# Designs tried in a protein design run: peptides against a protein of PDB entry 3ZN8. Part 97

Target 1, 125 residues: chain A of PDB entry 3ZN8
Amino acid sequence: LEEYDKIQKKMEDVMEGKGKLTLRDVYAQIIALRKMGPLSKVLQHIPGLGIMLPTPSEDQLKIGEEKIRRWLAALNSMTYKELENPNIIDKSRMRRIAEGSGLEVEEVRELLEWYNNMNRLLKMV

## One batch from the design tools (peptide; made by RFdiffusion4, then SolubleMPNN)

Design b2_p26_2_s3 (from b2_p26_2, 13 letters changed)
Fold by OpenDDE base, seed 2:
Structure b2_p26_2_s3 (fold): chain B 125 residues (1-125), chain A 26 residues (1-26)
Amino acid sequence: as target 1 above (125 residues)
Amino acid sequence: KEEEKKAELLKLLYERLRGKKLEFIP
């Protein structure tokens, strides 16, 4: 719960233009979401969203867990400067991160693209 | 409305991490 509240506050700060979402924040979010479990549990902690979403199938949970593990591996292979400023990650850095994490370069690119999209969404809300 | 938007963003984050595509319109 405390980790969730910190994430929510960070997202609020970014939405209000008081902060920047970093890959460190993404890492914290991933860890918190893993601790909270299924999305239904996450949503139960959001005031006013009593909407019972369909529980993901076990297979969907496994696929999602594998994707999360891969992204965590990538994040763990980044330098502090890269985590704080993902925009510095060029092709050379991306290859290094991929090699260090046992991922394809495309998977690292996907993570960075996702991050960029999240930052755009946070600024629009 | 603001709380709903925050919740929707968290939902989007979660679903993307789980390999699901969601459309988010703020």
Scores: peptide ipSAE 0.021, ipTM 0.517, DockQ to the pose 0.288
Fold by OpenDDE base, seed 1:
Structure b2_p26_2_s3 (fold): chain B 125 residues (1-125), chain A 26 residues (1-26)
Amino acid sequence: as target 1 above (125 residues)
Amino acid sequence: KEEEKKAELLKLLYERLRGKKLEFIP
């Protein structure tokens, strides 16, 4: 519950222009989501969303776990400066991160693209 | 309306992290 509240507050601060979403924040969110489990548990903590979503199948959970594991590997291969300022990650840094994490460069690019899109969406809401 | 948008955004974050595609409707 405490970790979920921190995630919500951080998202609110970014939406209100009081903060910046970083990859350090993304790391914290991934860890919290892994501890909380399925989306149904997360949605139970959101007031007014009585949306009964079916529990994901075991196979869907495994696919999600693999994606999370790969993103954590990439994040763990970043410097503190890169985590706080993801916009400094050029092609050379992206290649180093991929090599250090055992990922393809495209997977690191996908994570950064996702982050950029999420950060834009948070500023639009 | 604002709380619903916040909830949808958090849902989008979660579903994308778990390898699911979700369309965001602001």
Scores: peptide ipSAE 0.021, ipTM 0.519, DockQ to the pose 0.280
Fold by OpenDDE base, seed 5:
Structure b2_p26_2_s3 (fold): chain B 125 residues (1-125), chain A 26 residues (1-26)
Amino acid sequence: as target 1 above (125 residues)
Amino acid sequence: KEEEKKAELLKLLYERLRGKKLEFIP
């Protein structure tokens, strides 16, 4: 619960322009989600989202779990400077991260693209 | 309206991070 509240506060700070979302924040969120359990259990703790969302199928949960595992491997292969400032990750850094994590460069690029899109959305709210 | 947008954005983040509770094995 404490980790969830920290994540919510961080998201609020970013939306208010008082903070910046980093890959370190993404890492913390993934770890917190894994500790709390399935998305349905996390969403029930959000005021107003206690609406019965359709539960994903078991197969969709497994696919999502594998994707998260791969992204964690990439994040664990990043330097502290890269986690705090993902915009410094060039082609050479992406290749190093991919090699260190056992991923394709395209998968590292996908993670960075997802992060960039999320960070843009947060700034528009 | 702002709370609904916040909730939707958190939902989108969490939906992409959908996974079962996994024990972290370092």
Scores: peptide ipSAE 0.019, ipTM 0.489, DockQ to the pose 0.112; fails the geometry check
Fold by OpenDDE base, seed 3:
Structure b2_p26_2_s3 (fold): chain B 125 residues (1-125), chain A 26 residues (1-26)
Amino acid sequence: as target 1 above (125 residues)
Amino acid sequence: KEEEKKAELLKLLYERLRGKKLEFIP
């Protein structure tokens, strides 16, 4: 619960222009969400979003868990400077991260693209 | 309204991390 409140506050600060979302924040979010369990538990803590989302199928849960595992491997293979400033990650750094995590370079690129899109979205809200 | 927007962003983050395809193109 305390970790969730920190994540929410961080997102609020970014939306208000008081901070920047980093890959370190993404790492913390992944860990917190894994501890909380299914999205239904996350949504129960959000006033007004008590909508019954369809429960993910067992296959969807497995795919999601594998994706989380792969992203954590990539994040664990990054330097502190890269986690704080993902914009410095060039092709050489992406290759190193991929090799260190046992991922394809394209998977590392996908993570970075997702991060960039999320960070842009937060700035527009 | 602001709380709903924050909640939606958290939902989108969660769904993406759980292997769901999300289309958010800024």
Scores: peptide ipSAE 0.023, ipTM 0.521, DockQ to the pose 0.226

Design b2_p26_2_s4 (from b2_p26_2, 14 letters changed)
Fold by OpenDDE base, seed 1:
Structure b2_p26_2_s4 (fold): chain B 125 residues (1-125), chain A 26 residues (1-26)
Amino acid sequence: as target 1 above (125 residues)
Amino acid sequence: KEEERKATLLRLLYERLTGRKLQFIP
């Protein structure tokens, strides 16, 4: 809970134009979410989800859990410098991370794209 | 605002993990 609150505060700071959201912050968030339990429990914390969407099937949850595990593997294969400055991750670094984590390069790219999109959205709000 | 921020992050994570777009939930 304490780590989750720190990440929320970090995101608030970024939205206010203070600080920078890094992959280290993302890593901490994913770990915090994993401590909360399975993806099904995490989804219960999304307001209105149960009203607007049917509960994900067990298969969909399994796919989501696997994706989280794969992202953690990628993050564990990054250097401290890359985690703090994700913008330095070029094609060569991306390939190294993929090889080190046993992932496809496209999976690492997907993680980075998600991070970039999230960071852009936080700055717009 | 804090709940909205949390919801946005979880939404983005959900969309990426499931491949499904969620309607904006404030």
Scores: peptide ipSAE 0.142, ipTM 0.626, DockQ to the pose 0.348
Fold by OpenDDE base, seed 3:
Structure b2_p26_2_s4 (fold): chain B 125 residues (1-125), chain A 26 residues (1-26)
Amino acid sequence: as target 1 above (125 residues)
Amino acid sequence: KEEERKATLLRLLYERLTGRKLQFIP
């Protein structure tokens, strides 16, 4: 709960142009969300989701849970420097992370792309 | 505001995890 509040505050700061959201923050947030329970419970906290989109099927939830697990594996395989400065992660680092986590390089790239997009969007809000 | 920020992060996670885009701006 304390970690969750810190991340929220950091997100607020980033939205105000203060500081930078890092993969360390992302990691902490994912862990905090996981403590809330399965992905289905997390999704219940998204306003309007049940109205705007069909409820995810059980299979879709399983896929989502697996994706979270895989992302955590990737994050656990990163160095502190990489978590704090994801922009330093080049092809060589991605390959190392992938090998260390048992993932495909493309999966690591997907995580990084998501992070970059998220960080960009936060700065635009 | 806090709830809105929480919703934003959760939305972004949802979009990536499910491959669906939400037309909801928290």
Scores: peptide ipSAE 0.134, ipTM 0.622, DockQ to the pose 0.349
Fold by OpenDDE base, seed 5:
Structure b2_p26_2_s4 (fold): chain B 125 residues (1-125), chain A 26 residues (1-26)
Amino acid sequence: as target 1 above (125 residues)
Amino acid sequence: KEEERKATLLRLLYERLTGRKLQFIP
Protein backbone atom coordinates (compact mmCIF):
# COMPACT_ATOMS: atom_id res chain seq x y z
CA LEU B 1 0.00 0.00 0.00
CA GLU B 2 3.01 2.26 -0.36
CA GLU B 3 1.65 3.87 -3.50
CA TYR B 4 -1.69 4.37 -1.82
CA ASP B 5 -0.03 6.21 1.04
CA LYS B 6 1.94 8.33 -1.41
CA ILE B 7 -1.15 9.47 -3.25
CA GLN B 8 -2.91 10.26 0.02
CA LYS B 9 -0.03 12.50 1.02
CA LYS B 10 -0.11 14.08 -2.40
CA MET B 11 -3.83 14.68 -2.10
CA GLU B 12 -3.21 16.40 1.20
CA ASP B 13 -0.54 18.54 -0.43
CA VAL B 14 -2.97 19.52 -3.20
CA MET B 15 -5.63 20.43 -0.66
CA GLU B 16 -3.06 22.61 1.05
CA GLY B 17 -2.00 24.16 -2.26
CA LYS B 18 1.45 22.57 -2.07
CA GLY B 19 1.23 19.90 -4.73
CA LYS B 20 -0.23 18.60 -7.96
CA LEU B 21 -2.15 15.39 -8.41
CA THR B 22 -1.47 13.77 -11.78
CA LEU B 23 -2.82 10.83 -13.71
CA ARG B 24 0.41 9.07 -12.87
CA ASP B 25 -0.53 9.31 -9.22
CA VAL B 26 -4.02 8.09 -9.95
CA TYR B 27 -2.62 5.26 -12.04
CA ALA B 28 -0.26 4.21 -9.27
CA GLN B 29 -3.09 4.18 -6.76
CA ILE B 30 -5.36 2.13 -9.00
CA ILE B 31 -2.59 -0.40 -9.54
CA ALA B 32 -1.92 -0.56 -5.82
CA LEU B 33 -5.59 -1.01 -5.04
CA ARG B 34 -5.95 -3.73 -7.67
CA LYS B 35 -3.45 -5.78 -5.71
CA MET B 36 -6.01 -5.90 -2.93
CA GLY B 37 -8.44 -7.73 -5.17
CA PRO B 38 -11.70 -6.86 -6.85
CA LEU B 39 -13.56 -3.59 -6.57
CA SER B 40 -15.56 -4.93 -3.65
CA LYS B 41 -12.39 -5.07 -1.58
CA VAL B 42 -11.42 -1.56 -2.62
CA LEU B 43 -14.81 -0.22 -1.64
CA GLN B 44 -14.32 -1.57 1.88
CA HIS B 45 -11.66 1.08 2.34
CA ILE B 46 -14.08 3.94 1.80
CA PRO B 47 -15.10 5.20 5.23
CA GLY B 48 -18.81 5.41 5.77
CA LEU B 49 -19.69 3.69 2.51
CA GLY B 50 -21.87 1.12 4.20
CA ILE B 51 -23.68 3.86 6.04
CA MET B 52 -24.09 6.33 3.19
CA LEU B 53 -24.79 3.95 0.33
CA PRO B 54 -26.30 0.55 -0.07
CA THR B 55 -23.90 -2.20 -0.95
CA PRO B 56 -23.47 -2.34 -4.70
CA SER B 57 -25.13 -5.24 -6.44
CA GLU B 58 -23.03 -7.91 -8.06
CA ASP B 59 -23.94 -6.47 -11.45
CA GLN B 60 -22.80 -3.01 -10.42
CA LEU B 61 -19.52 -4.44 -9.19
CA LYS B 62 -19.00 -6.19 -12.51
CA ILE B 63 -19.69 -2.98 -14.39
CA GLY B 64 -17.27 -1.17 -12.12
CA GLU B 65 -14.59 -3.78 -12.64
CA GLU B 66 -14.96 -3.47 -16.38
CA LYS B 67 -14.72 0.31 -16.16
CA ILE B 68 -11.50 0.03 -14.16
CA ARG B 69 -10.03 -2.36 -16.72
CA ARG B 70 -10.91 0.05 -19.51
CA TRP B 71 -9.45 3.03 -17.67
CA LEU B 72 -6.26 1.10 -16.99
CA ALA B 73 -6.03 0.31 -20.68
CA ALA B 74 -6.30 4.00 -21.45
CA LEU B 75 -3.71 4.91 -18.83
CA ASN B 76 -1.38 2.23 -20.18
CA SER B 77 -1.65 3.88 -23.59
CA MET B 78 -0.65 7.32 -22.33
CA THR B 79 2.86 8.71 -22.51
CA TYR B 80 4.70 9.67 -19.37
CA LYS B 81 4.31 13.30 -20.36
CA GLU B 82 0.56 12.89 -20.66
CA LEU B 83 0.30 11.13 -17.31
CA GLU B 84 2.25 13.93 -15.64
CA ASN B 85 0.44 16.71 -17.49
CA PRO B 86 -3.02 15.54 -18.52
CA ASN B 87 -3.91 19.03 -19.74
CA ILE B 88 -1.80 18.46 -22.86
CA ILE B 89 -4.15 15.71 -24.02
CA ASP B 90 -5.91 17.21 -27.01
CA LYS B 91 -8.25 15.59 -29.51
CA SER B 92 -5.39 14.02 -31.43
CA ARG B 93 -3.88 12.53 -28.30
CA MET B 94 -7.26 11.28 -27.11
CA ARG B 95 -7.80 9.54 -30.43
CA ARG B 96 -4.36 7.94 -30.27
CA ILE B 97 -4.96 6.78 -26.72
CA ALA B 98 -8.36 5.40 -27.65
CA GLU B 99 -6.98 3.54 -30.65
CA GLY B 100 -4.06 2.19 -28.67
CA SER B 101 -6.29 0.98 -25.86
CA GLY B 102 -9.15 -0.35 -27.95
CA LEU B 103 -11.54 2.18 -26.44
CA GLU B 104 -13.89 4.77 -27.81
CA VAL B 105 -12.69 8.35 -27.70
CA GLU B 106 -15.64 9.12 -25.45
CA GLU B 107 -14.32 6.69 -22.85
CA VAL B 108 -10.96 8.45 -22.79
CA ARG B 109 -12.78 11.75 -22.47
CA GLU B 110 -14.79 10.35 -19.58
CA LEU B 111 -11.60 9.44 -17.73
CA LEU B 112 -10.14 12.89 -18.29
CA GLU B 113 -13.32 14.61 -17.22
CA TRP B 114 -13.37 12.56 -14.06
CA TYR B 115 -9.78 13.50 -13.33
CA ASN B 116 -10.44 17.18 -13.97
CA ASN B 117 -13.50 17.18 -11.76
CA MET B 118 -11.65 15.39 -9.00
CA ASN B 119 -8.74 17.79 -9.18
CA ARG B 120 -11.07 20.79 -9.01
CA LEU B 121 -12.86 19.36 -6.01
CA LEU B 122 -9.62 18.63 -4.18
CA LYS B 123 -8.53 22.21 -4.64
CA MET B 124 -11.79 23.38 -3.13
CA VAL B 125 -11.46 21.28 0.00
CA LYS A 1 -12.18 15.14 8.52
CA GLU A 2 -8.85 13.56 7.68
CA GLU A 3 -10.43 10.20 6.98
CA GLU A 4 -13.04 11.88 4.85
CA ARG A 5 -10.37 13.70 2.87
CA LYS A 6 -8.34 10.55 2.42
CA ALA A 7 -11.39 8.80 1.04
CA THR A 8 -12.10 11.49 -1.56
CA LEU A 9 -10.30 9.84 -4.46
CA LEU A 10 -11.87 6.47 -3.82
CA ARG A 11 -15.27 8.06 -3.29
CA LEU A 12 -15.09 9.92 -6.57
CA LEU A 13 -13.86 6.80 -8.29
CA TYR A 14 -16.75 4.88 -6.78
CA GLU A 15 -19.23 7.48 -7.99
CA ARG A 16 -17.95 7.26 -11.54
CA LEU A 17 -17.77 3.49 -11.57
CA THR A 18 -21.18 2.78 -10.08
CA GLY A 19 -23.13 5.82 -11.17
CA ARG A 20 -24.07 6.44 -7.55
CA LYS A 21 -23.49 9.71 -5.80
CA LEU A 22 -22.07 10.11 -2.36
CA GLN A 23 -22.59 13.15 -0.27
CA PHE A 24 -19.57 15.32 -0.74
CA ILE A 25 -17.91 15.74 2.62
CA PRO A 26 -14.94 18.06 2.53
Scores: peptide ipSAE 0.149, ipTM 0.632, DockQ to the pose 0.311
Fold by OpenDDE base, seed 4:
Formats: structure tokens, C-alpha cells, sequence
Structure b2_p26_2_s4 (fold): chain B 125 residues (1-125), chain A 26 residues (1-26)
């Protein structure tokens, strides 16, 4: 997918110390992945997954799909400024996002933690 | 490698969504 390739290039740039990965980039990537189909199809693109890990059960896939849906709801409830600069998201903003998306504040925090971990790893490699 | 970089995001997404950790990355 064209959008997926753009995000890969963005990640490469970030690893080279050029630019930054934003939640807008993350959002675009999740949407691109969703166009590939269910989570099971997305997982097929992880090298070695089928060799190193057992295939997720149908129930595990359903849980994963629900989590993706919930994260998309959170991202859809963010402002452009928040998507471009996630570091401005404080407790008040997290609460607003959670209320607007029908999520718990902890779920919004988990999304942001995942983003921060990913961004740190990209800068480290 | 580009493929390794591609796998990083998907791995992290997988770990968060399934609660499982990838012990080995080819």
C-alpha cells in the first residue's frame, strides 16, 4: 500500500535523525494495515512469527481486533495539534479523549505509552 | 535492513494487541 510505504520511509528518516514519528503517522499506518484485512493477515507480515510463536487463537484475534477499534476511536477523538505533537497530551487531554471515544483514561494512556516506546526504539536503532 | 525495520512496528503492535512477546526476531 502506498500509505504503508510512506510510513516506512518516515520511520527510516527518523532512524537517521531526520524528522519525527507522530500519532498522525501511526494513525495512517493502522488504517493502511486495516485495508489488508483482519489482524490475522497483518500478522503474516511479521517475519518469523509463524515459526517463533504459535498462531493466535480466534479469541485472541478478536481481542486484538477490538483493541484496534478502540485505539482508532481514541485517535479519531484527538485534535490535529495532539496528533502532530503527542507530548502535549496531559491528564486533562487524556480524560477528554477518553470521554469522547468512550474509553477508559487508562486505555488512552496505554496507546500513548505504546507510541512513546516505539518512537524511542526507532531513535535507538 | 528495511524488512527488519518494517517488522519492528508490526512486532510492537502485535505485542500490545495480543499480550505476547516475540522472543526471537529473525
Amino acid sequence: as target 1 above (125 residues)
Amino acid sequence: KEEERKATLLRLLYERLTGRKLQFIP
Scores: peptide ipSAE 0.141, ipTM 0.625, DockQ to the pose 0.357; fails the geometry check

Design b2_p26_3_s1 (from b2_p26_3, 15 letters changed)
Fold by OpenDDE base, seed 1:
Structure b2_p26_3_s1 (fold): chain B 125 residues (1-125), chain A 26 residues (1-26)
Amino acid sequence: as target 1 above (125 residues)
Amino acid sequence: TLEELLKAAKSKEDALFVLISHYLRS
């Protein structure tokens, strides 16, 4: 998948100190995921998942699917500048994004927190 | 390495993101 090749390269670049993951990158990966079908089908492509992580239940997969859809709604409500540089997203922008996506502000904050944690994760390894 | 990334991941969701990015590449 072309989108995943780009994401993999981006992750490597971040790990090497050549930049940072953006929400544009996150968006690209989510779109690639959706093209593969349900989350359950996607997970089948990961060898030894049951050994590496606890196997998710059907209910957990449904929750995951809903989370993905909600995050996509948030991302689709962001401007190009916000996607490329999420650091500019202040309280006013978060409120606008939440209103435009039908989400709570706390959900937008959660996405941004996850994004920041992911960048920290990639840089510390 | 993949093992180091998984070890550093603080949530299942983070680990899944890493795994998906790793195994679904062309």
Scores: peptide ipSAE 0.388, ipTM 0.806, DockQ to the pose 0.128
Fold by OpenDDE base, seed 3:
Structure b2_p26_3_s1 (fold): chain B 125 residues (1-125), chain A 26 residues (1-26)
Amino acid sequence: as target 1 above (125 residues)
Amino acid sequence: TLEELLKAAKSKEDALFVLISHYLRS
């Protein structure tokens, strides 16, 4: 999976201060993930998951799978400029993205909050 | 290290993203 190699290198670059994670990178990760099937199948490829994270129930996996699909819809409704520079997404843009993807504005805000948190995480280490 | 990244993660979604990127490369 060439997509995963690119994502890993991007994450390493961000940790070294050579760039930042964008929503384009997030989009690529989700697409690569979807090629492997449902979330439950993807997690089977991660050894020792039960030690590193609380083991999700079947219901939680279903919720997570739906969230991924919803986030993908939001990303598909963004412009190239927004994907590259998510910080420009204001209230007006969030509303447009939400309406275009059939999501609530709060769901779009949640995605952006997660993105910001991920960038902070990578830069801290 | 991977372990340090996971400890710094503020959510399970963050940790999952890191783990997927690390183990699913091919």
Scores: peptide ipSAE 0.391, ipTM 0.808, DockQ to the pose 0.130
Fold by OpenDDE base, seed 2:
Structure b2_p26_3_s1 (fold): chain B 125 residues (1-125), chain A 26 residues (1-26)
Amino acid sequence: as target 1 above (125 residues)
Amino acid sequence: TLEELLKAAKSKEDALFVLISHYLRS
């Protein structure tokens, strides 16, 4: 999948201190994932998942699927400028995004927090 | 390395994102 290759290269660049992961990149990955089908099917393509991480239950997979859909809704409610520079998203923007996506403001905040954590993770390794 | 990323992940979601990006490439 071409989208995955691009995302992997982007992640590698970030790990090397070149640029940063954007929400546009996150969006691209989610879209690529959805093309593969349900999350359960996607996870089957990851060798040794059960060894590397605790195996998610069926209920956890359903929760994961819902979260992906919700995050996608949030991303679809963002402007190009926000997707490229998520750091500009303040309380007012979060509220707008939440209202536009049918989410709670806290859910949008969680997405942004996850995004920030991911960038920190990639840069520390 | 991938192993280091997984160890440093703050959440299961972070780890999953890393794994997906790594193993699902073409």
Scores: peptide ipSAE 0.397, ipTM 0.809, DockQ to the pose 0.129
Fold by OpenDDE base, seed 5:
Structure b2_p26_3_s1 (fold): chain B 125 residues (1-125), chain A 26 residues (1-26)
Amino acid sequence: as target 1 above (125 residues)
Amino acid sequence: TLEELLKAAKSKEDALFVLISHYLRS
């Protein structure tokens, strides 16, 4: 759970304009949640989830679990420079990452888009 | 705040990421 403390502090820093969330941070969170077991078990630690979000079905949890595995593969195929500064990832790098991870280029693009949206979200509040 | 972050989230994935980070801290 130590990894989550670091991520939370990083998120707070980003919200205050003192930095940015990197894919290294994302990677750390994925690893941390994996230590807790499957996604279903992780979600059990979130009180009132059904009130805050639509309750995911078992099928949705499986889809989410698969997506986590796929994104982890992509992250494992990135260089340290790319993880620290994903903005340098161009079409050539995306193709390399996709090929190295067994993903479609569109899936890598989706991850990067999500990352950018997350940073926008944190800086917005 | 957590509520403000959730309201600003554009996807379920964004909201879930925020929630997990918030509730799984030690």
Scores: peptide ipSAE 0.384, ipTM 0.803, DockQ to the pose 0.128

Design b2_p26_3_s2 (from b2_p26_3, 13 letters changed)
Fold by OpenDDE base, seed 2:
Order: structure tokens, then C-alpha cells, then sequence
Structure b2_p26_3_s2 (fold): chain B 125 residues (1-125), chain A 26 residues (1-26)
């Protein structure tokens, strides 16, 4: 909970242009969420989210859980420098991360693309 | 929209979670 709160506060600062969210922050947030239990139960901890998002199906929850595990595997295969500065991750690094985590390169690319898109959106909020 | 989610999340201090959840469950 403390980790979750810390990351959320940092997230607010980033949204206000007071910092930068890194993959280390994403990693910490996912770990914090995992400590809360299964994804289905985690979603219940934020009452307003159920209003903003459509109710996920059981299959969607299963897929989401698997995706979380896969993201963690990728993140665990990154160096500290890469986690703090994801922009340095080129095709060679992506391939290494994918191989080290047992993922497809496309999955690593998708994670990085999500991260980049997230940061762009945060600057506009 | 995602922008609407972010706006709501900002007030709730759960923006990162919302972004993750949105991506995972869409």
C-alpha cells in the first residue's frame, strides 16, 4: 500500500509536469498491485474505476493476469539504466530483453510503445 | 476516452493504475 501510494503521488507530480515516470515506476506499481491479490480483486480497490471502465469478462481478466506476468518478466530482464531511461532501448536491447524473458520481441515493443504513449498523454493532461 | 479516464484518475491519485488497467482489459 505504501508503495502504491508513493507511486500514485509521483504520478500526480508527473501529470503536473514536475517529473518523469519511468519503467521502474511502472514496475513498482505492478508489484504493489500484485500484493493486493488477483486482478479481479485489485480492480475493486478503486470504486470509481468500475464506473469508468466496462466490466471485464472472466476471459479478459485471465488475459490481463497473463499480460501482467509477461510484463513483469520483461521488466525483470531490463537493466537499471534501461528501467530509468527506457528511451535507450533499441532493437538490439529489445531482442535481448525478449530472449531473457521468454517473450516475443513484439510483446516487449508493445510494452515500450504503451509506456511512450502514456508519457505523451500525461503531458497533455 | 482515455483522456477522460486520466482526468478522473488524477483526482483519485490512481492514474497509473487506470492506465495499466485500461490497456490490460480493453
Amino acid sequence: as target 1 above (125 residues)
Amino acid sequence: TLEELLAAAKSKEDALFVLIAHHLLK
Scores: peptide ipSAE 0.420, ipTM 0.791, DockQ to the pose 0.415
Fold by OpenDDE base, seed 1:
Structure b2_p26_3_s2 (fold): chain B 125 residues (1-125), chain A 26 residues (1-26)
Amino acid sequence: as target 1 above (125 residues)
Amino acid sequence: TLEELLAAAKSKEDALFVLIAHHLLK
């Protein structure tokens, strides 16, 4: 819970242009969420989310849980420098991370693309 | 829709949570 609060504050600072969100922050947030239990229970912690998001099916929740595990595997296969500066992750690094985590390169690329899109959105808000 | 979610999350300091959840459930 303490780590979760720190990440939320940092997120606010990033949206105001006072900081940069890294994959270390993403990792910390995922760990915090995992401590809350299964994804179905995590969703209950934000009252408005159930209204704004479609109600997920059991299958969608299972897929989401698997995606979390895959992201953690990828993040655990990254170096400290890569987590702090994801922009240094080139094709060679992506392949290494994929092989080390047992994922496809496309899955690692998808994570990085999501991260980049997230940062873009945060700067626009 | 995602922008609307972010706007709501900004007020609640839950932006990163929402972004992760949205991606996982789409």
Scores: peptide ipSAE 0.401, ipTM 0.777, DockQ to the pose 0.426
Fold by OpenDDE base, seed 3:
Structure b2_p26_3_s2 (fold): chain B 125 residues (1-125), chain A 26 residues (1-26)
Amino acid sequence: as target 1 above (125 residues)
Amino acid sequence: TLEELLAAAKSKEDALFVLIAHHLLK
């Protein structure tokens, strides 16, 4: 609960142009979400989200759940320094993370790409 | 739009949650 509140405050600050959201924050948020239960139940905790997002199919839910597990595996294979400063993750680090997590390098790259895109979007809002 | 989602999340919900959920379920 305390970690969740910290993430909320940090997210608000980042959206106001203060600070930087890191993969540590992403990791903490995913853990918090997992404590709420399966993805289908997690969505119920956000009032009005169903209006803004299309209703996911069973296949989409399964894919989403698997992606969460895979992302957690990748994040668990990162060093604290990498989590706090993801821009240091080069091809060699990506390969190590992929091997340590049992993922394809492309999956690690996709996670990092999402993170980078997320940060750009937050600065635009 | 995603920008609209983020703007709404800033005022009412966890924006990071929205971003993660949006990506996982798209």
Scores: peptide ipSAE 0.422, ipTM 0.791, DockQ to the pose 0.412
Fold by OpenDDE base, seed 5:
Structure b2_p26_3_s2 (fold): chain B 125 residues (1-125), chain A 26 residues (1-26)
Amino acid sequence: as target 1 above (125 residues)
Amino acid sequence: TLEELLAAAKSKEDALFVLIAHHLLK
């Protein structure tokens, strides 16, 4: 999990005010997680996470897996420039991404909102 | 809370994983 470790180090830097986490990093992390297996097994790779997070139901796992597929579809429809600089994604780009990925615009918006919220939270920690 | 998760994740260098997992499984 070389990519995973690299991203985690980058995350630490970001939390310390160094660098920026991009959607490319998110994409790479998701891919790394997928290589670890299904979502139901991914949680087992980080000790203590199962204690910190509520035990997901089967339905929650299914929803989570579907969400991963949707996010990957969206991310695969983004340009490298957009992945590196998500802030440039306006309504036009968002619509293009949605159309290219077969998703609703609202789903793409939700991904971007999550990303933005994540960045805000990281700055607060 | 998410803040508690992040605080714990910071110590384990698993923040991004936790953030993704939390969102996917909420």
Scores: peptide ipSAE 0.397, ipTM 0.771, DockQ to the pose 0.422

Design b2_p26_3_s3 (from b2_p26_3, 15 letters changed)
Fold by OpenDDE base, seed 5:
Structure b2_p26_3_s3 (fold): chain B 125 residues (1-125), chain A 26 residues (1-26)
Amino acid sequence: as target 1 above (125 residues)
Amino acid sequence: TLQELLAAAKSKEDALFVLLASHLRS
């Protein structure tokens, strides 16, 4: 519940133009979601959202969980400045992060691309 | 629409981000 409140507060700041979604925020949310469990539990904390989301299959959950674990490794290999300002991550930094996390450079690039896409998506809301 | 955004999210985390943003805006 406490982690959810933190995420909500951050989202409020972002929506009001007082803040920006960073990779640190992403990291925090991933951890919070893992603690909270199924998405259905998260939705229970959001008043007025009686949206029935399809439940992913067990296999899809496993694949997603593995991907998240790999992304967390990448995030743990980033500097504070990189987490706060992902746009500074160039090819050299990306390679370092990949080496430090045991990932392929392409996997790090995928994370960054996902982050950029999320920012675009949120702007549409 | 919210439904279209959720469909584009492709993951649990994406969906949560969309839901939170939409809820706060409504």
Scores: peptide ipSAE 0.212, ipTM 0.700, DockQ to the pose 0.143
Fold by OpenDDE base, seed 2:
Structure b2_p26_3_s3 (fold): chain B 125 residues (1-125), chain A 26 residues (1-26)
Amino acid sequence: as target 1 above (125 residues)
Amino acid sequence: TLQELLAAAKSKEDALFVLLASHLRS
């Protein structure tokens, strides 16, 4: 519940133009969500919306968990400047992050692409 | 629509971002 409230407050700030979504925010949210547990528990705080989401299979959950773990490794390998402004991450930085996290460069690129897509989604809502 | 946004979500984190944004907007 506490983690949910923190995330909600951050989202409010972003929606009101008081801030922007950064990878630092993403990191914090991922950690908070992992602490909260399954999506079903999270959805309990948003009445009426839980029925709109399909229940993931156990295999899908495992895949998602692994993906999150890998992304966290990448995020932990970024500098503060990179976390606050992911746009500065060029090919050289991306390679460094990948090597430091034990990931493929493509995985780091995927994270950055996801981040950009999320920003687009937020503008759409 | 909210349904379309949720369908585009690929993880629980994606879904939560969408849900929170939508809830705050409503």
Scores: peptide ipSAE 0.219, ipTM 0.709, DockQ to the pose 0.145; fails the geometry check
Fold by OpenDDE base, seed 1:
Structure b2_p26_3_s3 (fold): chain B 125 residues (1-125), chain A 26 residues (1-26)
Amino acid sequence: as target 1 above (125 residues)
Amino acid sequence: TLQELLAAAKSKEDALFVLLASHLRS
C-alpha cells in the first residue's frame, strides 16, 4: 500500500504539470510495483477494473514479467542524465545501452518508443 | 474516452499506467 501511494503521488505530480515522466520515474514505478507483488494484485486496488478489463491469464503475466525484466536491464545500463532526459539518447548511446544490458538495439528502441507513447497517452488522459 | 485510451494501450502494462493516471485525475 505504501508503494502504491508513492506511485500515485508521482503520477499526480506529472499529471498536474509539475514535471514530466522520465525513465527514472518509470524505473522507480516498476520497482515499486514489483515490491507490491504480482500485477494482478496491483490491479485489485483500482476501482472498476474488473468491469473494464478481463483478468489477465497466467501466460500474459509471464510475458509481462519477462518484458519488465529486460527493460530493467536496459534502464540499469543508462546514465543518470539519460534517465532524466531520454531525448539525448542517440544511436551511439542506444548501442552502448544494448551492449551493456545484453539486449538487441531494437529492444532498446522499443523501450524508448514505449516511453514516448506513454507520455503521449498521459497528455490525453 | 477511457475506453479509447485503453484500446490504444499495446500491453497490459500500458493499460495499467493509463488506468492509474485516469484514476488519479478522477
Scores: peptide ipSAE 0.281, ipTM 0.758, DockQ to the pose 0.102; fails the geometry check
Fold by OpenDDE base, seed 3:
Structure b2_p26_3_s3 (fold): chain B 125 residues (1-125), chain A 26 residues (1-26)
Amino acid sequence: as target 1 above (125 residues)
Amino acid sequence: TLQELLAAAKSKEDALFVLLASHLRS
């Protein structure tokens, strides 16, 4: 529980621009997202925001859930150093992570690409 | 704007990050 609170504080710091986003932060956010449920359910309670995103179909929800499951497997196969400093993940590390998580190497690459894009997005906020 | 950032989100996870970041930084 103490570790959970620390992770939560770190996430807040990152969101406030006081820290740099890591894959550890990503992991924590994914868990939080899963607890909240579908984004559509969250946004429907916010006036004016529900119209911004279309309601996902049942199939889309399933695909999304599977994607999240796979990403969690990849993250669980990373070392602490890799989670904190994803830039050190080279071709060899990426292959190891893929093998350990039962994913294709390309899926691990996709996760890392998403992470990089997210960092860029957060700089715009 | 927040609306523009949400429109640029590629997934629900991206959108949530944007929303949370915007709220915490406001």
Scores: peptide ipSAE 0.197, ipTM 0.690, DockQ to the pose 0.105

